# Ledger of designs, part 123: peptides against a protein of PDB entry 6PSE

Target 1, 78 residues: chain A of PDB entry 6PSE
Amino acid sequence: PSEEEEYARLVMEAQPEWLRAEVKRLSHELAETTREKIQAAEYGLAVLEEKHQLKLQFEELEVDYEAIRSEMEQLKEA

## One batch from the design tools (peptide; made by RFdiffusion4, then SolubleMPNN)

Design b2_p25_5_s3 (from b2_p25_5, 10 letters changed)
Fold by OpenDDE base, seed 5:
Structure b2_p25_5_s3 (fold): chain B 78 residues (1-78), chain C 78 residues (1-78), chain A 25 residues (1-25)
Amino acid sequence: as target 1 above (78 residues)
Amino acid sequence: as target 1 above (78 residues)
Amino acid sequence: MEELIKKAKEAFPEVELPADVRVLP
């Protein structure tokens, strides 16, 4: 039998005391996993914001670069 | 009583059938939340890698910009 | 570069990460 089948059997045959303990265990794990999910999402958002700021800086530099490049090109042609 | 206290009381007083159902419910929610956590982590990683690539591009442009800026400065001083 | 975002969004086809975070408890 698979672990899942064995677990299912255990749940079906378990005494109330075990079931209560399992509810508590699962509730705890769910709370922890939920917290971790939120943390992961918040981290992702932070990185996304950093990337966005970097993109803005990059675009600003591109504008400045093109301005200087164009000026340089004009001077070299004169 | 708080919702938590009420829930705790329900768990303590519940019949085995309710407890088994609750185990199943919590197991399902845990599995779902775990999947969501993993997805959030993977998304964050992808954004991080993209930010890294953008940073490299930015640094390359900075080098090129400084080179042209320096050349332009030299020409203006001559 | 955009390919990474595209792939990442496949994990959340109906969700934008910023919005996801905002709706999380």
Scores: peptide ipSAE 0.048, ipTM 0.793, DockQ to the pose 0.076
Fold by OpenDDE base, seed 3:
Structure b2_p25_5_s3 (fold): chain B 78 residues (1-78), chain C 78 residues (1-78), chain A 25 residues (1-25)
Amino acid sequence: as target 1 above (78 residues)
Amino acid sequence: as target 1 above (78 residues)
Amino acid sequence: MEELIKKAKEAFPEVELPADVRVLP
């Protein structure tokens, strides 16, 4: 049988004490996984904010670059 | 009593059928939360890679900008 | 950059990327 089928049989045949322990185990794992999910989301948001700030800086530099480029082009044409 | 204390009492007093159902519920929630965690991690990685590429583009533009700035400065000094 | 955005959208297909992360509990 598959691991899933074996686990299903175990749950069906288990005594209340084992079942209570399993509830506790799963509750703990769920809490930990939830915390990890939140942490991953927070990291993603932090990077997103950094990227946004970098994009703004990039756009400002593009403006400055085009200004100088245009000025140089005018000087060369004169 | 707190919700946690009430839940703890429920688990202690529950029949095997309820406990099996609770194991099933928690297993399902754990699976879903795990999937969400993975998705959050994948998102964070994608944003990080995008930020990295943007940083490279920014650095390239900085080099080009300084080149033009320097050229203009030389022309003005001559 | 477009491919990376696409990859991120595949991770969170339901909502726009910034909002999708923000709505996570």
Scores: peptide ipSAE 0.040, ipTM 0.790, DockQ to the pose 0.076
Fold by OpenDDE base, seed 2:
Structure b2_p25_5_s3 (fold): chain B 78 residues (1-78), chain C 78 residues (1-78), chain A 25 residues (1-25)
Amino acid sequence: as target 1 above (78 residues)
Amino acid sequence: as target 1 above (78 residues)
Amino acid sequence: MEELIKKAKEAFPEVELPADVRVLP
């Protein structure tokens, strides 16, 4: 039998005391996993914001680069 | 009483059938939350990779910019 | 870059960051 089927049988045959303990365990794991999910989302958001700032810097540099390139082209043609 | 205290009392007073249902519910929510956590991590990784690629492009542009700036400075001084 | 954004969004098809991140508890 699969681990899932074995677990299902365990739950079906378990005494109330075990079931209460399992509810407590699962509640704890759910809380931890929820916290981890939120942390992962917050991290992703932080990286996204950093990427956005980098994009702005890149665009500013592109403008400066094109300005100098154009000026240099004019100097070379004169 | 807090919601947590009320829930704790519910678990203590619950019949085995309710407890089994609660184990099933919590197991399902844990599985979903785990999937969401993984997805959040994968999202963060994807954004991080994009940021890294953008950083490489930015660094390449900086090199090109400094090359043109230096060349233009030489032309203006001659 | 668009391909990576697409890949990232595929991880959360129902979630649009940053707005949806703020909705998280």
Scores: peptide ipSAE 0.053, ipTM 0.793, DockQ to the pose 0.075; fails the geometry check
Fold by OpenDDE base, seed 4:
Structure b2_p25_5_s3 (fold): chain B 78 residues (1-78), chain C 78 residues (1-78), chain A 25 residues (1-25)
Amino acid sequence: as target 1 above (78 residues)
Amino acid sequence: as target 1 above (78 residues)
Amino acid sequence: MEELIKKAKEAFPEVELPADVRVLP
């Protein structure tokens, strides 16, 4: 039997005191995991915003680069 | 009393059948939230890697830009 | 740029990406 099946059997056979303790444990873990999920999302958002800013800077530099490249090409052909 | 206190009282007074159902519910929510946390982390990592690649490209472009800028300046001064 | 990285790390101080993410199940 899988660990999940064994756990399921344990829950079925458990006394109320154990079940209450398990509810408490799971509630705590859920709260923590939820907090961590939110934090991970916030982190991802911050990195995304940073990437976006970098992309804007990159695009600006590309424009400037192409401007100079074009001017250089014109000067060389003259 | 807070909702948390009311919930705590409910857990204390609940019958085994309710407790087992609650364990099942919480286990399910924990599993889902854990998956979501991992997904959020993976997303954040992916964005971070994208940002890193973009930064490398930006730095390469900066080098190229400065090279052309310098050459242009030299030509104008000649 | 650096400030945004700092802010991101502050949002998840217990995790050092990418290393901590890569060890997740």
Scores: peptide ipSAE 0.061, ipTM 0.792, DockQ to the pose 0.088; fails the geometry check

Design b2_p25_5_s4 (from b2_p25_5, 9 letters changed)
Fold by OpenDDE base, seed 1:
Structure b2_p25_5_s4 (fold): chain B 78 residues (1-78), chain C 78 residues (1-78), chain A 25 residues (1-25)
Amino acid sequence: as target 1 above (78 residues)
Amino acid sequence: as target 1 above (78 residues)
Amino acid sequence: LEELIEEAKRKFPEVELPASVRVLP
């Protein structure tokens, strides 16, 4: 039997005391995992925002660069 | 009493059938939340890497920009 | 930025995250 099946059997045959303890354990783990999930999501959003701002700055610089490049090219052609 | 206290009392007074169902519920939620946590973390790292690469590109462009700017300035001074 | 990246990776080490919990239907 798989570990899952064994666990399922354990749960089915467990005494109330064990079951209550398991509920507590799972609840705690769920709370922690949820917190971590939220934290990761929030960080991801923050980085995404920073990336977006950086992209805008990059594009602005590209425009400026092309302006100078074009001017330089024109001077060379003259 | 807080909802937490009420839940705690419920767990303490619950029959085995309810407890088993609760274990199953919590296990499922934990599994889902764990998956979501991992997914969020992976996404965050991906965006972070993208941001880093963009920063490098930005800095490279700055160097190129200054090179052309300097060359242009030299031409004007001549 | 590099320092920030490394710090972030330390905070969110996906590879080091706990193994997935068994999925029950």
Scores: peptide ipSAE 0.053, ipTM 0.799, DockQ to the pose 0.123
Fold by OpenDDE base, seed 4:
Parts: structure tokens; C-alpha cells; sequence
Structure b2_p25_5_s4 (fold): chain B 78 residues (1-78), chain C 78 residues (1-78), chain A 25 residues (1-25)
């Protein structure tokens, strides 16, 4: 039997005291995992914003670079 | 009483059938939330890696830009 | 990129940007 099947059997055969403890355990883990999920989402969003700003800066620099390159090309040809 | 206290009381007074159902519910929610947490983390890491690569490209462009700027400055002064 | 940003914001409307980048869990 799989671990899931064994766990299911355990739950079905468990005494109320164990079940209450398991509810408490699972509730705690769920709360913690939920918090961690939100934190991970916040981190990802922050990095995404930073990446966006960096991309804008990069594109601006590309424009400036092309402008100087073009000007220099004209100077060399004159 | 807080919702937490009320829930705690409910768990303490609940019948085994309810407790088993609650364990099942919480297990399902925990599994789902865990999956979502991992997905959020993976996404965050992916964006971080993209940002890192973009930063490297930006720094390389800065070097190229400064080189051209310097060369052009020399040409104009000659 | 903008679409990804908007999608992320829609997916996590309750999430506010932190003051600084935090470590992934």
C-alpha cells in the first residue's frame, strides 16, 4: 500500500485524541505554509518589479548608445 | 471568544466522524497550499535568474557605452 | 513583461511589495 493509503487507514482507525492532535498539527502546518506562500509571492513580485525597472534602464541605455554610435560614425566619415 | 477559541472548542467537542472529515479537509488544503508555495518559489527564482542575466547584459552595455563615449571624446578633442 | 507583472498582481492582489527584496522561503 502507498503511504497515502496507509495514512488513510491510520485516520480511519485513529482514536479521537489522535484525531484532535492531527487537526491541530495540520492547522498549524497549513497556517505556516500559507504564510510562506504569501511571502514567496511577495518576493517574486518585488523581483519582478526590479527586473522591470532594470529593463527600462537597459532600453534607455541602448537608445543612448545607438545615438553616440551614430554620431561617432558621422564624425569619422566627415 | 476569538474565532480560534471557538474553533478549538469545536474540535474538542467534535465527534470522530467530524474529526476525520476535518483531517481530510485540512490535508487537502495543506497539499494544495504546499504546491502553490512551491510554484511561487519557483517563479520567484526564475524571475531572479532573469533579472541577474539582464543585469549582466546591462553592465556589459555600460562598458561598451563608456568605451565609445571615451573614443568619441578623444576624436572631438583632436 | 508588463503582462507578466499585471498577471502577478491579479493573481496576488493581497500582496504588497515589500520595502526590500526578501529571501525566498
Amino acid sequence: as target 1 above (78 residues)
Amino acid sequence: as target 1 above (78 residues)
Amino acid sequence: LEELIEEAKRKFPEVELPASVRVLP
Scores: peptide ipSAE 0.046, ipTM 0.798, DockQ to the pose 0.051; fails the geometry check
Fold by OpenDDE base, seed 5:
Structure b2_p25_5_s4 (fold): chain B 78 residues (1-78), chain C 78 residues (1-78), chain A 25 residues (1-25)
Amino acid sequence: as target 1 above (78 residues)
Amino acid sequence: as target 1 above (78 residues)
Amino acid sequence: LEELIEEAKRKFPEVELPASVRVLP
């Protein structure tokens, strides 16, 4: 039998004391996993915002760079 | 009583049939939340890597920009 | 930028993810 089938059988045959303990265990794990999910999402959002700001800075620098580069090229050709 | 206290009492007083159903419910929610957590983590990592690559590009451009800027300034002063 | 990234990592540290749990039928 698969682990899933064995677990299912355990749940079906378990006494109330085990079931209550399992509810408590699962509730705890669910709470932890939920916090971790939220944390991961917030992290991703924070990095995304930083990336966006960096992209804006990059684009501004590109504009300035191309302006100077083109002027420099013109001056060197003269 | 708080919702947590009420829930705790419910678990303590519940019959095995309810407890088995609750185990099943919590297991399902845990599985879903776990998948969502993994997805969020993977997304966060991807964004982080993209930001890092952008940072490297930005730093490279800064080097090039400062080189040209300084040379341009020297040429204009001459 | 590195400092900002490290700060983000500090606030939201990466955690080793456990194995996925199978959904009960």
Scores: peptide ipSAE 0.058, ipTM 0.801, DockQ to the pose 0.120
Fold by OpenDDE base, seed 2:
Structure b2_p25_5_s4 (fold): chain B 78 residues (1-78), chain C 78 residues (1-78), chain A 25 residues (1-25)
Amino acid sequence: as target 1 above (78 residues)
Amino acid sequence: as target 1 above (78 residues)
Amino acid sequence: LEELIEEAKRKFPEVELPASVRVLP
């Protein structure tokens, strides 16, 4: 049987004391995993915001670059 | 009593059938939350990699910009 | 940034997590 099937059988055959312990265990794991999910989401958002700021800086530099490039081209042609 | 205390009491007073159902419920929620955590992690990594690529492009543009700026300065001084 | 990327990869082992984490229906 698969691990899932084995676990299912265990749950079906378990006594109330084990079941209560399993509820407690799963509740704890769920809480931890939820916290980790939130942390990952917050991190992703932070990186996204940083990326956005970098993009703005990049675009600003592009404007400045094209301005200087154009000026230089004019100087060379004169 | 707090919600946590009420839930704890519910678990202690519950019959095996309810406990098995709760194990199933929590297992399902844990699986879903785990998947969501992984997705959030993958997203965060993807954004980070995109930010990195953008940073490389930005640095490349900075090099080009400084080269043209320097050349232009030389042209103006000559 | 490179260090941050490596740390992030360590903290978010998205490729390894699916294999290491038990997923139930």
Scores: peptide ipSAE 0.048, ipTM 0.799, DockQ to the pose 0.145

Design b2_p25_6_s1 (from b2_p25_6, 15 letters changed)
Fold by OpenDDE base, seed 5:
Structure b2_p25_6_s1 (fold): chain B 78 residues (1-78), chain C 78 residues (1-78), chain A 25 residues (1-25)
Amino acid sequence: as target 1 above (78 residues)
Amino acid sequence: as target 1 above (78 residues)
Amino acid sequence: SERKRQEEQVQRVLAEAEARKAKEA
């Protein structure tokens, strides 16, 4: 039998005391997992913001670089 | 009474049929939330990698920019 | 590095999630 089938049987045959304990366990794990999910999402957003700021800096530097490159090219051609 | 206290009372007074249903509900929500957590983490890793690649590109451009800037400065001083 | 700390954090989340998934399977 699969672990899932065995678990299903356990739940079906379990006494109320075990079921209450299982509800408590699952509630705790759900709360913890939910917190971790939120934290992972918040982290992803933070990194995304950092990447966005870096992209803006990169684009600014590209503009400055192209300006100097163009000026340098003109000076070398003169 | 807090919602938590009311829920605790409900679990304590519940019949086995309700408890089994609650175990099933919580198991489902836990599985779903776990999947969502994994997805959030995977997304975070992907964004981190993108940011890292962008940082490498930025640093390369900084080197190139400083090289041209320095050369330009030398040419203007001559 | 901050990157390394971030990667380690994400990896912990992934590892915990995978461990749970493996138990559910």
Scores: peptide ipSAE 0.083, ipTM 0.777, DockQ to the pose 0.088
Fold by OpenDDE base, seed 3:
Structure b2_p25_6_s1 (fold): chain B 78 residues (1-78), chain C 78 residues (1-78), chain A 25 residues (1-25)
Amino acid sequence: as target 1 above (78 residues)
Amino acid sequence: as target 1 above (78 residues)
Amino acid sequence: SERKRQEEQVQRVLAEAEARKAKEA
C-alpha cells in the first residue's frame, strides 16, 4: 500500500485521543508553514525593492556614461 | 472565550467522525500551504538572481565609465 | 512592467497567507 493509503487507514482506525493529537500536530505545522510562507514572500518583496533601487542607479549611470561618451566624441571630431 | 479556546473545546468534545474530517481538512490545507511556501521561495530566488545579474551589469558599466572619464581627463590636461 | 508583475505575484502570496490565517483565527 502507498504511504497515503497507510496513513488513511491509520486515521480510520485511530482512537479519539490519537485523532486529537493529530489535529493538534497538523494545526501547529500549518501555523508554522504559513509563517514561513509569509517570510518567504516578505523576503521576495525586499529583494524586489533592492533590485528596483539598483535599476535606478544603473539608469542614472547610463545617462552619465552617454553624456561623457558624447562629449568625448565631439572633442575627437574637432 | 477566545476563538482558540472555543476551537480547543470543540476538539476535546468532538466525535471521532468530526476529528477524522478535521484531520483530512488540516492535511489538505497543510499540503496547499507547503506548496505555496515553496513557490514563494522559488520566486524569491528568481528575483535574487535577476538582482545579481543587474549588479554585474552595473559593475561592468562602472568600469567602462571610469575608463572614459580617465581618458577624457587625460585629453583635457594635454 | 516586470517589476509590477513581480510585486503583484508576491502580493498574491501574502494575501493568500493572510486569508488562511484569518480562517484559522
Scores: peptide ipSAE 0.162, ipTM 0.802, DockQ to the pose 0.091; fails the geometry check
Fold by OpenDDE base, seed 2:
Structure b2_p25_6_s1 (fold): chain B 78 residues (1-78), chain C 78 residues (1-78), chain A 25 residues (1-25)
Amino acid sequence: as target 1 above (78 residues)
Amino acid sequence: as target 1 above (78 residues)
Amino acid sequence: SERKRQEEQVQRVLAEAEARKAKEA
């Protein structure tokens, strides 16, 4: 049987004491996984903000570059 | 009692049928939360890659900008 | 914007996580 089928059988055959322990275990793992999910999401937001700031800097540099390029073109044609 | 204390009491007093249902519920929520955690991590990685590519483009533009700035400075001083 | 959509997506994940955390508390 698959691990899932074996686990399902275990749950079906388990005594209340084991089931209570399993509820406690799963509750703990769920709480931990939830914290990790939040941390991952917060990290994603932080990186997104960093990327946005970098994009703003890039766009500013593009403007400055085109200004200098245009000025240089004018100097070469004069 | 706190919600935690009430839940703990419920688990302690629960029949096997309820406990099995609770194990199933918690297993499902854990699986979902795990998927969401993975998705959040994958998103963070994708944004990191996008930021990295943007940084490379920014650095290339900085090089080009400094080249033109230097050339223009030379033209103005000649 | 794509940024806004991404931010909203991350915020949804956060909100869902917080809601679940609050339920578990």
Scores: peptide ipSAE 0.081, ipTM 0.777, DockQ to the pose 0.089
Fold by OpenDDE base, seed 1:
Structure b2_p25_6_s1 (fold): chain B 78 residues (1-78), chain C 78 residues (1-78), chain A 25 residues (1-25)
Amino acid sequence: as target 1 above (78 residues)
Amino acid sequence: as target 1 above (78 residues)
Amino acid sequence: SERKRQEEQVQRVLAEAEARKAKEA
């Protein structure tokens, strides 16, 4: 039997006291996992924002670089 | 009574059939939330890697920019 | 160092999630 099937059987045959304890356990784990999910999502959003800001800075530098490169090229051709 | 206190009372007074259903519900929600947490974490890692690559590109461009800027400054001073 | 800290943080969350999933499997 798979662990899942065994667990399902355990739940079916369990006494109320065990079931209450299991509800408590699962509720706790769900709360923790939910918190961690939120934290991971918030982190992802923060990094995304940082990446966006960096992209803007990069694009600005590209513009400045191309300006100087073009000026330099013109000076070398003269 | 807080919703938490009401829920706690419900669990304490619940019949085995309700408790089994609640275990099933919580197990399902935990599995889903866990999957979502993993997805959020994987996304965060992907974005972090993208940001890192962009940072490397930015730093390379900064070096190139400073090189041209310096060369241009030298040419203007001559 | 900040990148490393961030990576470690995300990796911890991922590892914990995977460990739970493995226990449920």
Scores: peptide ipSAE 0.097, ipTM 0.780, DockQ to the pose 0.088

Design b2_p25_6_s2 (from b2_p25_6, 12 letters changed)
Fold by OpenDDE base, seed 3:
Structure b2_p25_6_s2 (fold): chain B 78 residues (1-78), chain C 78 residues (1-78), chain A 25 residues (1-25)
Amino acid sequence: as target 1 above (78 residues)
Amino acid sequence: as target 1 above (78 residues)
Amino acid sequence: AAAEEQERKVEEVLERAEEYKKELE
């Protein structure tokens, strides 16, 4: 039998006391897993914000670079 | 009473059939939430990798910019 | 943009996570 089938059998044959404990266990694990999911998403959002700021800085530098490149090219041709 | 207290009372007074159904429900939600947590982490990692690549591009441009700036400064002083 | 797509995905995960959190509290 698969572990899933064995677990299903355990639940079917379990006493109320075990079932209440299992509900408590699963509720706790669900709460923790939910918190971890939120934390992972918040981290991803923070990285996105940082990436956005970096992109703005990159674009600003690119503008400055092209300005200097163009100025230098003009000086060489004159 | 808080919803948590009401839920706790429900679990305490519940029949085995309800408890088995609750175990099934919580197991399903835990499985889904776990999958979503993993997905959230994967998305966060993808964004982090993109930010890293952008940072490398930024640093490369910064080097090129300083090279041109320095060359131009030397041309102006000579 | 790739950034916008990732943002949407993160927001979707956050929204779903917040819903579960509210149900558990």
Scores: peptide ipSAE 0.124, ipTM 0.780, DockQ to the pose 0.090
Fold by OpenDDE base, seed 4:
Structure b2_p25_6_s2 (fold): chain B 78 residues (1-78), chain C 78 residues (1-78), chain A 25 residues (1-25)
Amino acid sequence: as target 1 above (78 residues)
Amino acid sequence: as target 1 above (78 residues)
Amino acid sequence: AAAEEQERKVEEVLERAEEYKKELE
């Protein structure tokens, strides 16, 4: 049987004391995993915001670059 | 009492059938939360890679911009 | 456009995570 099926059998045959301990264990792991999920989401959001700011800076530089390029082209042709 | 304390009392006084159902519920939520954590991490990594590529492009444009700016400054001074 | 979609996905994960956190507190 799969580990999942074996675990299901264990839960089915378990005494109340084991079940209470398992609820406590799972609650703790869920709390930890939830905190880690929040951290992962916050990190992802921070990187997105940084990328967005960088994109804005890049677009601003492109505008400035094209302005100078155009002016220089005019100076060279004159 | 806090909700956590009330929940702890519920677990302490619960029958085996409720405890088994709670183990099942918590196992399911833990699995879902774990998947969501991994997903958030993967999205964050993808955005990091995109930001890195954008940074390289920005730095390349910055070099080109400074080259043109310098050349134009020389032309205007002459 | 791609950034907006990723932002939405991250926000959805964050919102669900915050809900779970509140239930545990």
Scores: peptide ipSAE 0.123, ipTM 0.780, DockQ to the pose 0.088
Fold by OpenDDE base, seed 2:
Structure b2_p25_6_s2 (fold): chain B 78 residues (1-78), chain C 78 residues (1-78), chain A 25 residues (1-25)
Amino acid sequence: as target 1 above (78 residues)
Amino acid sequence: as target 1 above (78 residues)
Amino acid sequence: AAAEEQERKVEEVLERAEEYKKELE
């Protein structure tokens, strides 16, 4: 049997004291995992913001680069 | 009493059938939350990779820009 | 556009996570 099936059998045969402890354990793990999920999401958002700022800077530099490139081309043609 | 304290009392007074159902519920929520945590992390990683590529492009453009700027300055001084 | 879609997904994850957090605290 799979570990999942074995766990299911354990839960079905468990005494109330074990079940209460398991509820407590699972509640704790759920709270911890939820906190970690939030942290992961916040990190992702921070990276998105940084990427956005970098994109803006890149686009500004592209404009400046094209301006100088165009001026350079004009100087070489004259 | 807080909701947490009330929940704790409910768990202590609950019958085995309710406790088994609660274990199942919490297990399900934990599995879902874990999957969502992983998904959030994967999204953050994807954005990080995109940001990294953009940073490389930005740095290349900076080099090219400075090269043209320097050449332009030399042409104007000559 | 891609950033907006990613932001939306992150926000959805945050919203659901906050709901769970409120229930657990």
Scores: peptide ipSAE 0.120, ipTM 0.779, DockQ to the pose 0.088
Fold by OpenDDE base, seed 1:
Structure b2_p25_6_s2 (fold): chain B 78 residues (1-78), chain C 78 residues (1-78), chain A 25 residues (1-25)
Amino acid sequence: as target 1 above (78 residues)
Amino acid sequence: as target 1 above (78 residues)
Amino acid sequence: AAAEEQERKVEEVLERAEEYKKELE
């Protein structure tokens, strides 16, 4: 039998005391996993904001670079 | 009573059929939340990698910019 | 554009996670 089938049999044959304990266990794990999911999402958002700021800085530098490159090209061609 | 206290009372007073259904529900939600947590972490990692690549590009552009700036300054002073 | 799409995905995960958190509290 698969572990899933064995677990399903345990649930079907379990006494109320075991079932209540399992509900408590699963509720706890769900709460913890939910907190971890939120934390992972918050971290991802923070990194995304940092990437956005870096992109803005990169675009500003690119504008400045193109300005100097253009001026240099004009000076060399003149 | 808080929702948590009310839920706790429901679990304590519930029949085995309700408890089995609740175990099934919680198992399903835990599985889904776990998948979503992993997905959130993978998204965060992807953004982090993109930020790293952008940082490398920014640093390369900064080097090129300083080279042109220096050359331009030398040409203007000469 | 890629950043905006990624932001939307993170926000969707956050929103759903916050809903679950609220239901558990």
Scores: peptide ipSAE 0.120, ipTM 0.779, DockQ to the pose 0.089

